# Peptides against a protein of PDB entry 5D63, part 232

Target 1, 292 residues: chain A of PDB entry 5D63
Amino acid sequence: SLRRGIYHIENAGVPSAIDLKDGSSSDGTPIVGWQFTPDTINWHQLWLAEPIPNVADTFTLCNLFSGTYMDLYNGSSEAGTAVNGWQGTAFTTNPHQLWTIKKSSDGTSYKIQNYGSKTFVDLVNGDSSDGAKIAGWTGTWDEGNPHQKWYFNRMSVSSAEAQAAIARNPHIHGTYRGYILDGEYLVLPNATFTQIWKDSGLPGSKWREQIYDCDDFAIAMKAAVGKWGADSWKANGFAIFCGVMLGVNKAGDAAHAYNFTLTKDHADIVFFEPQNGGYLNDIGYDSYMAFY

## One batch from the design tools (peptide; made by RFdiffusion4, then SolubleMPNN)

Design b2_p30_4_s1 (from b2_p30_4, 12 letters changed)
Fold by OpenDDE base, seed 1:
Structure b2_p30_4_s1 (fold): chain B 292 residues (1-292), chain A 30 residues (1-30)
Amino acid sequence: as target 1 above (292 residues)
Amino acid sequence: PDFAAMSDEEQVAFLRAEKAAVLAALAAAR
């Protein structure tokens, strides 16, 4: 079953993703097929899937950028019915905004069925052009039509997944305590993470003994990421992944504070030094505490 | 290899290999 999380939703037949046109928060904004760039944010193409309690395989889909929800216009079962962004809530009972999402017959892609109409999200005619119509269309779960098959590429991690990634790190051993601050985290490409670091002013910040040293840099980076998240996205119910970690050197006579993010496949952590913007496989300190 | 200069994909590969090497070393030490 599909897990709660943020997804980039790509058509199984053509290189097109589900896009909220112009990222507009206006009711009735078209959801369309649009090209995407791998390893980038794809601003208008990220969707938070929130599972509905006690309704099997059923979700709302909130556009991260607009904060609006995928909505089948008037809940109509007619083929060609528009799929739009519309105001809503994560746990709505409005069947226009409830989507049953299950594996297709190929076992890798998903189909997206409107809960009420029982029609499927369809890239009309498999059109790969930017702005191509996405609509509700008749179908069945076992049909192989790629117009109605979608890959759900997970762009976020749960706190448990983040914890597991930390636990797999070969440089973290001994006494370690992690503190989880949120439930779901958008994982950024390194390029975006670096840009946030640059925009924070940290590259120009001067290290000063105690008054502005390693912990201040690390916390400032986390604050910058948090602010970037708040300023960039209108959806709620997720955070941007940026950890703070404390460590001590092998000699035990020096401490350090630093950041960390996750790899592209979400399996491992990458250390980040906020004093110079460097990514490291090994920060050179024995980590004993983190919060993220 | 300069980890900091690696692409996101290259970092994935590097870290996977590093973990494998560490596990192998631990197994050999037992």
Scores: peptide ipSAE 0.589, ipTM 0.913, DockQ to the pose 0.026
Fold by OpenDDE base, seed 5:
Structure b2_p30_4_s1 (fold): chain B 292 residues (1-292), chain A 30 residues (1-30)
Amino acid sequence: as target 1 above (292 residues)
Amino acid sequence: PDFAAMSDEEQVAFLRAEKAAVLAALAAAR
């Protein structure tokens, strides 16, 4: 079963992703195939999948950038019916915006079926060009047509998954308490995380005893990431992952505050020093508290 | 190795190996 989360949705046959054209919030904006760059934020190609209670394997798909939803035009069952962005809500009853998502016959990719029409999201003719048509098309769950098979690359973690990643860290020992602030987190590539740090003004900030020291740097970084999230995306129901952590040295006579993010595979945490923008496998302090 | 200079993928590999090594060392000390 597909988990709630943010996904980059890639065609199984060609290097093309499901893209909301120009990231526009206008009703009827075409959803198209478009090229993507690995390990980057593909701005118009991220989709929040929200599971519908009591409807098996069925979701709404909200475009992260525009805040609009994947919509089968007029709910038509005709092959070639346009798939567009349209205003909606996460738990709508509109069958034009309800998608049953299950594994294809190959066991790796998914098929995306409209709940009402029973047609499938199709990259028409398997066209790999930018702007290629995506439409509803007749099909079956068991056929091998790659035009209707999609890889769901998970770009987010749940709070539980983040907690598990922290728990696996080999440098965190003894008494530790974490406080979870949100339910789902978009995980950023390091390059994006670093750019937010640079744009925050922290690289030019002066360390000052107590008035602007380690905790201020760490909190300022988290605030910068939060603001970046709010300014960048129109969808709701998720946060941007950036933790704050407190630690004490081995001697117990010095404390530090720092940030952390998650690895590309979401399995482990990476420490981040907001005073110099450095990534570390070991921060050199015994961590005892975090919030994220 | 300079961890901060590693790609995102290289960091994954490094942390996996480090975690395995640290856990093995802790187990051996018991």
Scores: peptide ipSAE 0.590, ipTM 0.914, DockQ to the pose 0.026
Fold by OpenDDE base, seed 3:
Structure b2_p30_4_s1 (fold): chain B 292 residues (1-292), chain A 30 residues (1-30)
Amino acid sequence: as target 1 above (292 residues)
Amino acid sequence: PDFAAMSDEEQVAFLRAEKAAVLAALAAAR
């Protein structure tokens, strides 16, 4: 079954993603097909899938940017019914906003069925143009029509997945203790992570003994990422991944504080030095503590 | 290779190889 998480949802037939037009929070904002750029933050095209307890394979889909939910207009079963953004809650009972999401017949893509109407989210005519209509349409789970098949590309990790990534790092050993602060994390491309670092003012910050040294840099980076998250996204129930880690050198006479993020495939961590904005496979310290 | 200059995709490949090498070294030391 589909896991709770943030997804970029791409059509199986054409290079188009499910997009909330202009990222607007207004009720009735069209959800449309739109082009996307791989390995970037596609701002209006990220969806938090929240599983409904005790309802198999059924979710709400919250647009990360607008904080509104995917909504089948009037819950109509008519082919061509508009799919829009609409205010809602993660655990709503409104069948207009409940979506059963399961694998298609190809075993790779998903179909998105409205819980009430039993119609499917359809990229009408497979139109690859920006602003192409997405609508509820009649269909079946076993049909091969790519207009109703979607790839769910996971853009987030659970706390458990993050923990596992840290545990796989060859430079982390048995003295390490990690502390988890949140449950689900949007993982940023390095370019975005770097931009947040630049915008934080840290590149121009002066290292000063104790008063503003490694721990201050690392915490400032985490704070900057947190603020960026709060300022950028209206949805709740997730954080932006940015870890703080403490380490000690081999000699045991020097300590350091630094950041870390996750790789593109979410399987490993990458160290980040907030004093110079560098990414490293090996920070050069034995890490003993992290929080993220 | 300069890890800091690698693309996100290249970093994935590098780290996978690094882990494999470390595990192999540990196995040989047992």
Scores: peptide ipSAE 0.589, ipTM 0.913, DockQ to the pose 0.026
Fold by OpenDDE base, seed 4:
Structure b2_p30_4_s1 (fold): chain B 292 residues (1-292), chain A 30 residues (1-30)
Amino acid sequence: as target 1 above (292 residues)
Amino acid sequence: PDFAAMSDEEQVAFLRAEKAAVLAALAAAR
């Protein structure tokens, strides 16, 4: 079963992703095929999949940027029916915005079926051009047509996954306590994380004993990431991953506060020093607390 | 190796290798 999370949804046949045109929040905004750049944010192409309680394999798909939902126009079962962005809610009962998402016959890609019409999200004619039509189209679950097969590339982690990544770190040992603040986290590429750091003003901030030292830098970074998230995305129900961690040196006479993010594959954490913007495999302190 | 200069992909590989090395060292010490 597909997990709740943020996904980049890519066609199985051509290098095209499901894109909300111009990221517009207007009702009826076309959802189209569009090129994407690997390992980047792809602003208009991120979708929060929210599972519907007690309805097997069924989700709403909220565009992260616009905060609107994938919507089959008038719920029509006619082939070629437009798929658009439309206002909605995560747990709507509107069948126009309910999508059954299950593995295709190849076991890797997914098909996206409208709950009401039973038609499938289709990249019409497999067109790889920017702005190509995405529509509801007749089909079956067992068909191999790549126009209706989609890779769901997970761009977020659950709090449990983040916790597991921390637990796998070979430099974290002894007493450690993590405090989870949110349930789902968009994981940023390092380049984006660094840019937020730069834009925060932290590179120009001066370390001052106690009044503005390691904890202030680390908290300021987290605040900057949080603000970036709030300013960048209209969807709710997720956070941007940026941890704050506290550690103590081996001698026990010095403490440090720092940040951390997750690797590209979400399996491990990467330490981030907000005082210099450096990424580290080993921060050099024994971590005893984190919140994220 | 300069971890800070690594790409996101290279960091994945590095950390995987590091974990493996740590586990091997722990096993050898037992």
Scores: peptide ipSAE 0.589, ipTM 0.914, DockQ to the pose 0.026

Design b2_p30_4_s2 (from b2_p30_4, 14 letters changed)
Fold by OpenDDE base, seed 3:
Structure b2_p30_4_s2 (fold): chain B 292 residues (1-292), chain A 30 residues (1-30)
Amino acid sequence: as target 1 above (292 residues)
Amino acid sequence: VDFAAMSDEEQIAYLRAEKAARLAALRAAR
């Protein structure tokens, strides 16, 4: 079954993603097919899938940018019915906003069925152009039509997945304590992470003994990422991944505070030095504590 | 090795190799 998380949803037939037009929060904003850039933040094309309790394989889909939900207009079962952004809640009972999402017959892609109408999200005519119509359309679960098949590329991790990535790191030794602050984390590309660092004012910040040293830099970076998240996205129920770690050197006579992020495949952590914006496989300290 | 200069994909490959080497070393020590 599909896990709770943030997804980039791409058509199985053409290089087009499900896009909320202009990222608008207005009711009735068209959801359309649009081109995307791999390994970047596709701002209007990220969707938080929230599973509905006690309803098998059924979700709401919240646009991360607008905070509005995927909505089948009037819940109509007519082929060609518009799919739009509309105000809603994560656990709504409105069948216009409830989507059953299961694997297609190919075992890789998913189909998205409206819970009420039983029609499927369809990239009409497989049109790869920007602004192409996405609509509810008749179909079946076993049909091979690529217009109704979608790849769900996971862009977030659960706290458990983050914990597992940390546990695999060969530079964490001895007694380690991790403290989880949130449940689901959007994972940023390094380029985006670096840009947040640049915009934070940390570049050029002067190290000062105790008053503004390693812990201040590391916490400032985390705060900057948190603020960036709050300022960038209207959806709730997730955080932006940015960890803080404390470590001790091999001699045990020096401590350091630093940040870390996750790799693109979410399997490993990468250390980040907020004092110079560098990424490292080995920060040079044995990490004993983290919060993220 | 300049890890900071690596692409995201190169970083993944490096980290995978590093973990594998560490595991191999631990097994050899048993």
Scores: peptide ipSAE 0.487, ipTM 0.878, DockQ to the pose 0.026
Fold by OpenDDE base, seed 4:
Structure b2_p30_4_s2 (fold): chain B 292 residues (1-292), chain A 30 residues (1-30)
Amino acid sequence: as target 1 above (292 residues)
Amino acid sequence: VDFAAMSDEEQIAYLRAEKAARLAALRAAR
């Protein structure tokens, strides 16, 4: 079963992703095939999948950038029916915006079936060009047509997954207390994380004893990431991953506050020093508290 | 080792190796 999360949705046949054209929030904005750059944000190509309670394998798909939802125009079962962005809600009862998402016959890719029409999201003719039509099309779950098969590349983690990553860190042991602030987190590439850090003004901030020291830097980074998230995305129901940790040295006579992020594969954490923008496998402190 | 200079993929590889080494060390200490 597909988990709640943010996905980059890539065609199984050609290197195209499901793209909301220009990231527009206007009703009826075309959803199209578009090229993507691996290991980047791909702004208009991220979708929050929200599972519908008591409806098996059925989701709404909210475009992260626009805050609008994938919508089959008039819920028509006609092949070639437009798939567009449209205003909606995460738990809508509108069958035009309800999508049953299950594994295809190959066991790796997914098919996206409209709940009402029973047609499938189709990259028409497998066209790899930017702006290629995506439409509802007739199909079956067992059909091998790559035009209707999609890889769901998960770009977010649940709080539980983040907690598990922290627990796997070889430098975190003993009395550690984590405080979870959100349920789902978009995980950023390091390059993006660094850019947010740069844009925050922290590189030019002066360390001052007590008045603006390690905790202030760490909190400022967290705030900068939060603001970046709020300013960048119109969808709700997720956060941007940026943790704050407190640690103490082995001697117990020095404390530090720092940030952390997750690796691309979401398996591990990477420490981030907001005072210099450095990434570290070992921050050199025994972490005893985090919030994220 | 300059961890900060590593790509995201290189960091993953490094961290995996580090965890493996730590586990091996713990086993050896038993």
Scores: peptide ipSAE 0.496, ipTM 0.881, DockQ to the pose 0.026
Fold by OpenDDE base, seed 1:
Structure b2_p30_4_s2 (fold): chain B 292 residues (1-292), chain A 30 residues (1-30)
Amino acid sequence: as target 1 above (292 residues)
Amino acid sequence: VDFAAMSDEEQIAYLRAEKAARLAALRAAR
């Protein structure tokens, strides 16, 4: 079954993703097929899937950028019915915004069925052009039509997955305590993480004994990422991954505070030094505490 | 090794290898 998370949703037949046109939060904004750039954020093409309690395999899909929800216009079962962004809530009972998402017959892609109409999200005619119509269309779960098959590329991690990634790090051993602050985290490409660091002013910040030292840099980076998240996305119910970690050097005579992020495959952590913007596989300290 | 200069994919590959090496070392020490 599909887990709660943020997904980039790509058509199984053509290189198009489900895109909220212009990222607009207006009711009735068309959801369309659009090209995407691998290893980038793809701003208008990220969707938070929230599972509905006690309704098997059924979700709302919230556009991260607009904060609006995927909506089948008037809940119509007619083929060609528009799929739009519309205001809503994560746990709505409105069947226009409830989507049953299960594996297709190929076992790798998913189909997205409207809960009420039982029609499927369809890239009309498999059109790969930017702005191609996405609509509700008749279908069955067993059909192999690629117009109605979608890959769900997971762009976020749960707190448990983040915890597991930390636990796999070969440089973290001994006494360590992690504190989880949120439930779901959008994982950024390093390029984006670095840009946030640059925009924060930290590259020009001066290290000063105690008044603005390693912990201040690390906290400032986390704050900058948090603010970037708040300013960039209108959806709620997730955070941007940026950890703070405390460690002691090998000699045991110096402490340090630093950041960390996750790899693209979400399997491992990468250390980040906020004083110079460097990424490291080994920060050179024995980590004893983190919060993220 | 300049880890910071690696692409995201290269970092993944490096970290996988590093973990594998660490596990092998632990097994050898048993």
Scores: peptide ipSAE 0.493, ipTM 0.880, DockQ to the pose 0.026
Fold by OpenDDE base, seed 5:
Structure b2_p30_4_s2 (fold): chain B 292 residues (1-292), chain A 30 residues (1-30)
Amino acid sequence: as target 1 above (292 residues)
Amino acid sequence: VDFAAMSDEEQIAYLRAEKAARLAALRAAR
């Protein structure tokens, strides 16, 4: 079954993703096929899938940028019915915004069926052009039509998955305590993480003994990421991944505070030094505490 | 090794290799 999370949703037949046109929050904004750039944020193409309690394999899909929901216009079962962004709530009972998402017959892609109409989200004619129509269309779960098959690329991690990644790090051992602040985290590419760091003013900040030292840099980075998240996205129910970690050196005569992020495959952590913007596989300290 | 200069994919590969090597070393020490 599909897990709660943020997804980039790509067509199985052509290199197009499900895109909310212009990221507009207006009711009735078209959802369309659009090109995407791998290893980037793809701002208008991220969707938070929220599972509906007690309804098997059924979700709402919230556009991360606009905060609006995928909506089948009037819930119509007619082929060619528009799929749009529309205001809503994560746990709505409106069948126009409820989507049953299950594996297709190929075992890799998913199909997206409207709960009420039983029609499927369809990239009309498999059109790969920017702005191509996405509509509700008749179909079956077992047919092989790539117009109705979608790859769900997970762009977020749960707190448990983040915890597991930390636990796999070969440089973190012994006494360590982690404190989880949120439930679901959007994981950023390093390039985006670095850009937030640059925009924060930290590259020009002066280290000063105790008054503005390692802990201040690490906390300032986390605050900058938090603010970037709040300013960039209208959807709720997720955070941006950026950890703060405390460590001591092997000799026990120096302490340090630093940040960390996750790898693209979400399997491992990467240390980040906010004083110079460097990424490290080994920060050189024995970590004893983190919060994220 | 300039880890910071690696792409996201190269970092993944490096970290996988590092974990594998660490596990092998720990097993050899037993």
Scores: peptide ipSAE 0.491, ipTM 0.879, DockQ to the pose 0.026

Design b2_p30_4_s3 (from b2_p30_4, 15 letters changed)
Fold by OpenDDE base, seed 4:
Structure b2_p30_4_s3 (fold): chain B 292 residues (1-292), chain A 30 residues (1-30)
Amino acid sequence: as target 1 above (292 residues)
Amino acid sequence: VDFRAMSDAEQVAFLREAKARLLAELRAAR
């Protein structure tokens, strides 16, 4: 079953992703096929899948950028019915915005079926051009038509997954305590993480004993990422992953505060030194506390 | 935490306070 999370949704047949045109929040904004760049944010192509309680394999899909929801126009079962962005809520009862998402017959891709109409999200004619029509179309769960098969590339982690990644790291102190602030976290590419760091002014900040030392840098970075998230995305129900850790050196006589993020595969953490913008697998400290 | 309702200064203050609380809890647990 598909987990709650933020996904980049890619066609199984051609290198196109499900894109909300121009990221517009206007009702009726077309959802289209569009090219994407791997390992980047792809701003208009991120979707928060929220599972509907007590309805198996059924979700709303909220565009992360616009905060609007994937909507089958008038819930029509007619082939070629437009799929658009439309205002909604995560736990709506509107069948126009409810999508049953299950594995296709190939076991790797998913099909996206409208709950009401029972039609499927279809990249019409498998058109790989930017702006290609995405529509509801007749189909079955077992057919192999790549126009209706989608890879769900997970771009987020749950708090539990983040905790598991931390627990696997060898630089975690035995008395480690983690404090989770949110439930689902968008994991940024390092390039984006670094850009936020640069834009925050931290590269120009000077270390000063006690008055602006390691904890201030780490907290400032966390705040910068939080602000970036608030300014960049209209959807709710997620956070941007940026952790703060407190660590102690091996001798036990020095402490440091630093940041951390997740690796691309979300299986491990990487430490980030906000004083210099460096990414390190070993920062020279064992973490005894974190919040994220 | 939803930072959308917070200024930059409020965000930093929040995190500093959170850190302080966590450190206090850790010290108390030792």
Scores: peptide ipSAE 0.022, ipTM 0.493, DockQ to the pose 0.154
Fold by OpenDDE base, seed 1:
Structure b2_p30_4_s3 (fold): chain B 292 residues (1-292), chain A 30 residues (1-30)
Amino acid sequence: as target 1 above (292 residues)
Amino acid sequence: VDFRAMSDAEQVAFLREAKARLLAELRAAR
């Protein structure tokens, strides 16, 4: 069963992802196949899958950038019906925007069926070109047509998954307390995380005792990420992962505040020093508290 | 800030307020 989360959705046959054209929030904006760059934020190609209560394997798909939803035009069952971005809500009853998502016959990819029409999201002719048509098309759950098979690459973590990653880290103090602010977190590539850090002005900031010390740096980074999130994405119901940790050194005579993010596989955390922009597996402190 | 002198609740409150303040400052700098 597909979990709630943010996904990059890639065709199983060709290196093309489901893309909201130009990231436009206009009703009727085409959803198309488009090339993507691995290990980057593919801005128009991120989709928040929200499970519908009491409807098995059924979701809305909200484009993270535009805040609009995947919509089968007029809910038509005709092959070749356009799939577009359209205004909506996460828990809509509009069958044009309800998608049943289950494993395909290959056990690795998914198929995306419109709840109402029972047609499937199809990369028409398996066209790998940018702007290729994505449409509703007749199909079955068991057929092997790669035009209708999609890999769901999860780009986010739940609060529970983040907590598990933290718990696995060897640099966590026995009295550790985690305070979770949100339920779902987009995990940024380090390059993007670093760019936000640079844009915040923190690289030019100087440590000053009590005026601008370690807590100020760590909180400033979290604030910068929060602002970046608010400015970059129109969808709601998620946060950007950026944690603040409070730690104590091995000698027990010094404390520090620092940041952390998740590794690419989301299984571990990596520490981030906001005073110098460094990523470290060991920052020299054992964390007793996290705020994220 | 001496975080160890604060309760868990106070630490969280401090961080939350500090985040809010810094967000406001960052918005104003635009």
Scores: peptide ipSAE 0.024, ipTM 0.592, DockQ to the pose 0.038
Fold by OpenDDE base, seed 3:
Structure b2_p30_4_s3 (fold): chain B 292 residues (1-292), chain A 30 residues (1-30)
Amino acid sequence: as target 1 above (292 residues)
Amino acid sequence: VDFRAMSDAEQVAFLREAKARLLAELRAAR
């Protein structure tokens, strides 16, 4: 079953993703096929899948940027019915915004069926052009038509997954304590993480004993990421991954505060030094405390 | 905690206070 999370949804046949046109929050904004750039944010192409309690394999899909929901126009079962962004809520009962998402016959891609109409999200004619029509279309779960098959690339991690990644890292102190602040985290590419760091002004900040030292840098980075999240996305129900760690060196005579994020595959953490913007697999400290 | 509802200054203040509380808890547990 598909897990709650943020997904980049890519067509199985052509290199197009499900895109909310211009990221507009207006009701009736077209959802279209659009090109994407791997290992980037793809701003208008991120969708929060929220599972509906007690309804098997059924979700709402909230556009992360606009905060609006994938909506089958009038819930019509006619082939070619527009799929648009529309205002809604995560746990709506409106069948126009409820989507049953299950594996296709190939076992790797998914099909997206409207709960009410039983039609499927279709990249019409497999058109790979920017702005190509996405519509509800007749189909079956076992059909092999790539126009209705979608890869769900997970862009987020649960708190449990993050905890597991931390636990696997060799630079964790035996007395480590982790504190989880949120449930689901969008994981940023390093380039985006670095850009937030640059925009925060931290590159120009000077280390000062006790006044502005290592913990101040690490906290400032986390605050900057939090602010970036607030300013960038209209959807709710997720956080941006940016951790703070407190660590001690092997000798036990020096302490440091630093940040960390997740690797591309979400399986490991990488340390981030907010004083210089460096990414490190070994920062020279073993973490005894973290919060994220 | 909803950091998105907080200003930068509020976020920093929150995290500093949280750090202090957590460290105090760790000391008390020893």
Scores: peptide ipSAE 0.021, ipTM 0.485, DockQ to the pose 0.181; fails the geometry check
Fold by OpenDDE base, seed 5:
Structure b2_p30_4_s3 (fold): chain B 292 residues (1-292), chain A 30 residues (1-30)
Amino acid sequence: as target 1 above (292 residues)
Amino acid sequence: VDFRAMSDAEQVAFLREAKARLLAELRAAR
């Protein structure tokens, strides 16, 4: 079963992703096929899948950028019916915005079926061009047509997954305490994380004893990421992953505050030094507390 | 700040308030 989370949704046949055109929040904005760049944000191509309680394998899909939802126009079962962005809510009863998402016959990709019409999200003619039509189309769960098969690349982690990644790290102190603030976290590529760091002005900030030392840098980075999240996305119900850790050195005579994020595969954490923008597998401290 | 001298709850509270303060400063600087 598909888990709640943020996904980049890629066609199984051609290098095209499900894209909300121009990231517009207007009702009726076309959802189209569009090229993407691996290991980047792909702004208009991120979708929050929220499972519907007591309805098996059924979700709403909220565009992260626009805050609007994937919508089958008029809920029509006609082949070629437009799929658009439309205002909605995460737990709507509107069948135009309810999608049953299950594994395809190949066991790797998914098919996306409208709950009401029973038609499938289709990249029309498998067109790989930017702006290619995505529509509701007749089909079956067992059909092997790649026009209706989609890879769901998970771009977020749950709080539990983040906690598990932290627990696996060898630089966590035995008395570690973690404080989780949110339930779902978008994980940024390092390049984006670094760019936020640069834009915050932290690279030009000077360390000053007590008045602006390690804790100030670490908190400033977390604040910068939080602000970036609030300014960049209209969807709700998720956070941007950026942690603060407090650690002690091996000798036990020095403490430090620093940041951390998740690796690309979300299986491990990597430490980030906000004073110099460095990523490290070992920052020289064992963390006794994390805040994320 | 000597974090090791603070309870876990105090440490979290301190960091939360610091985050809020710095976020407000960043917002005001725009």
Scores: peptide ipSAE 0.025, ipTM 0.576, DockQ to the pose 0.038

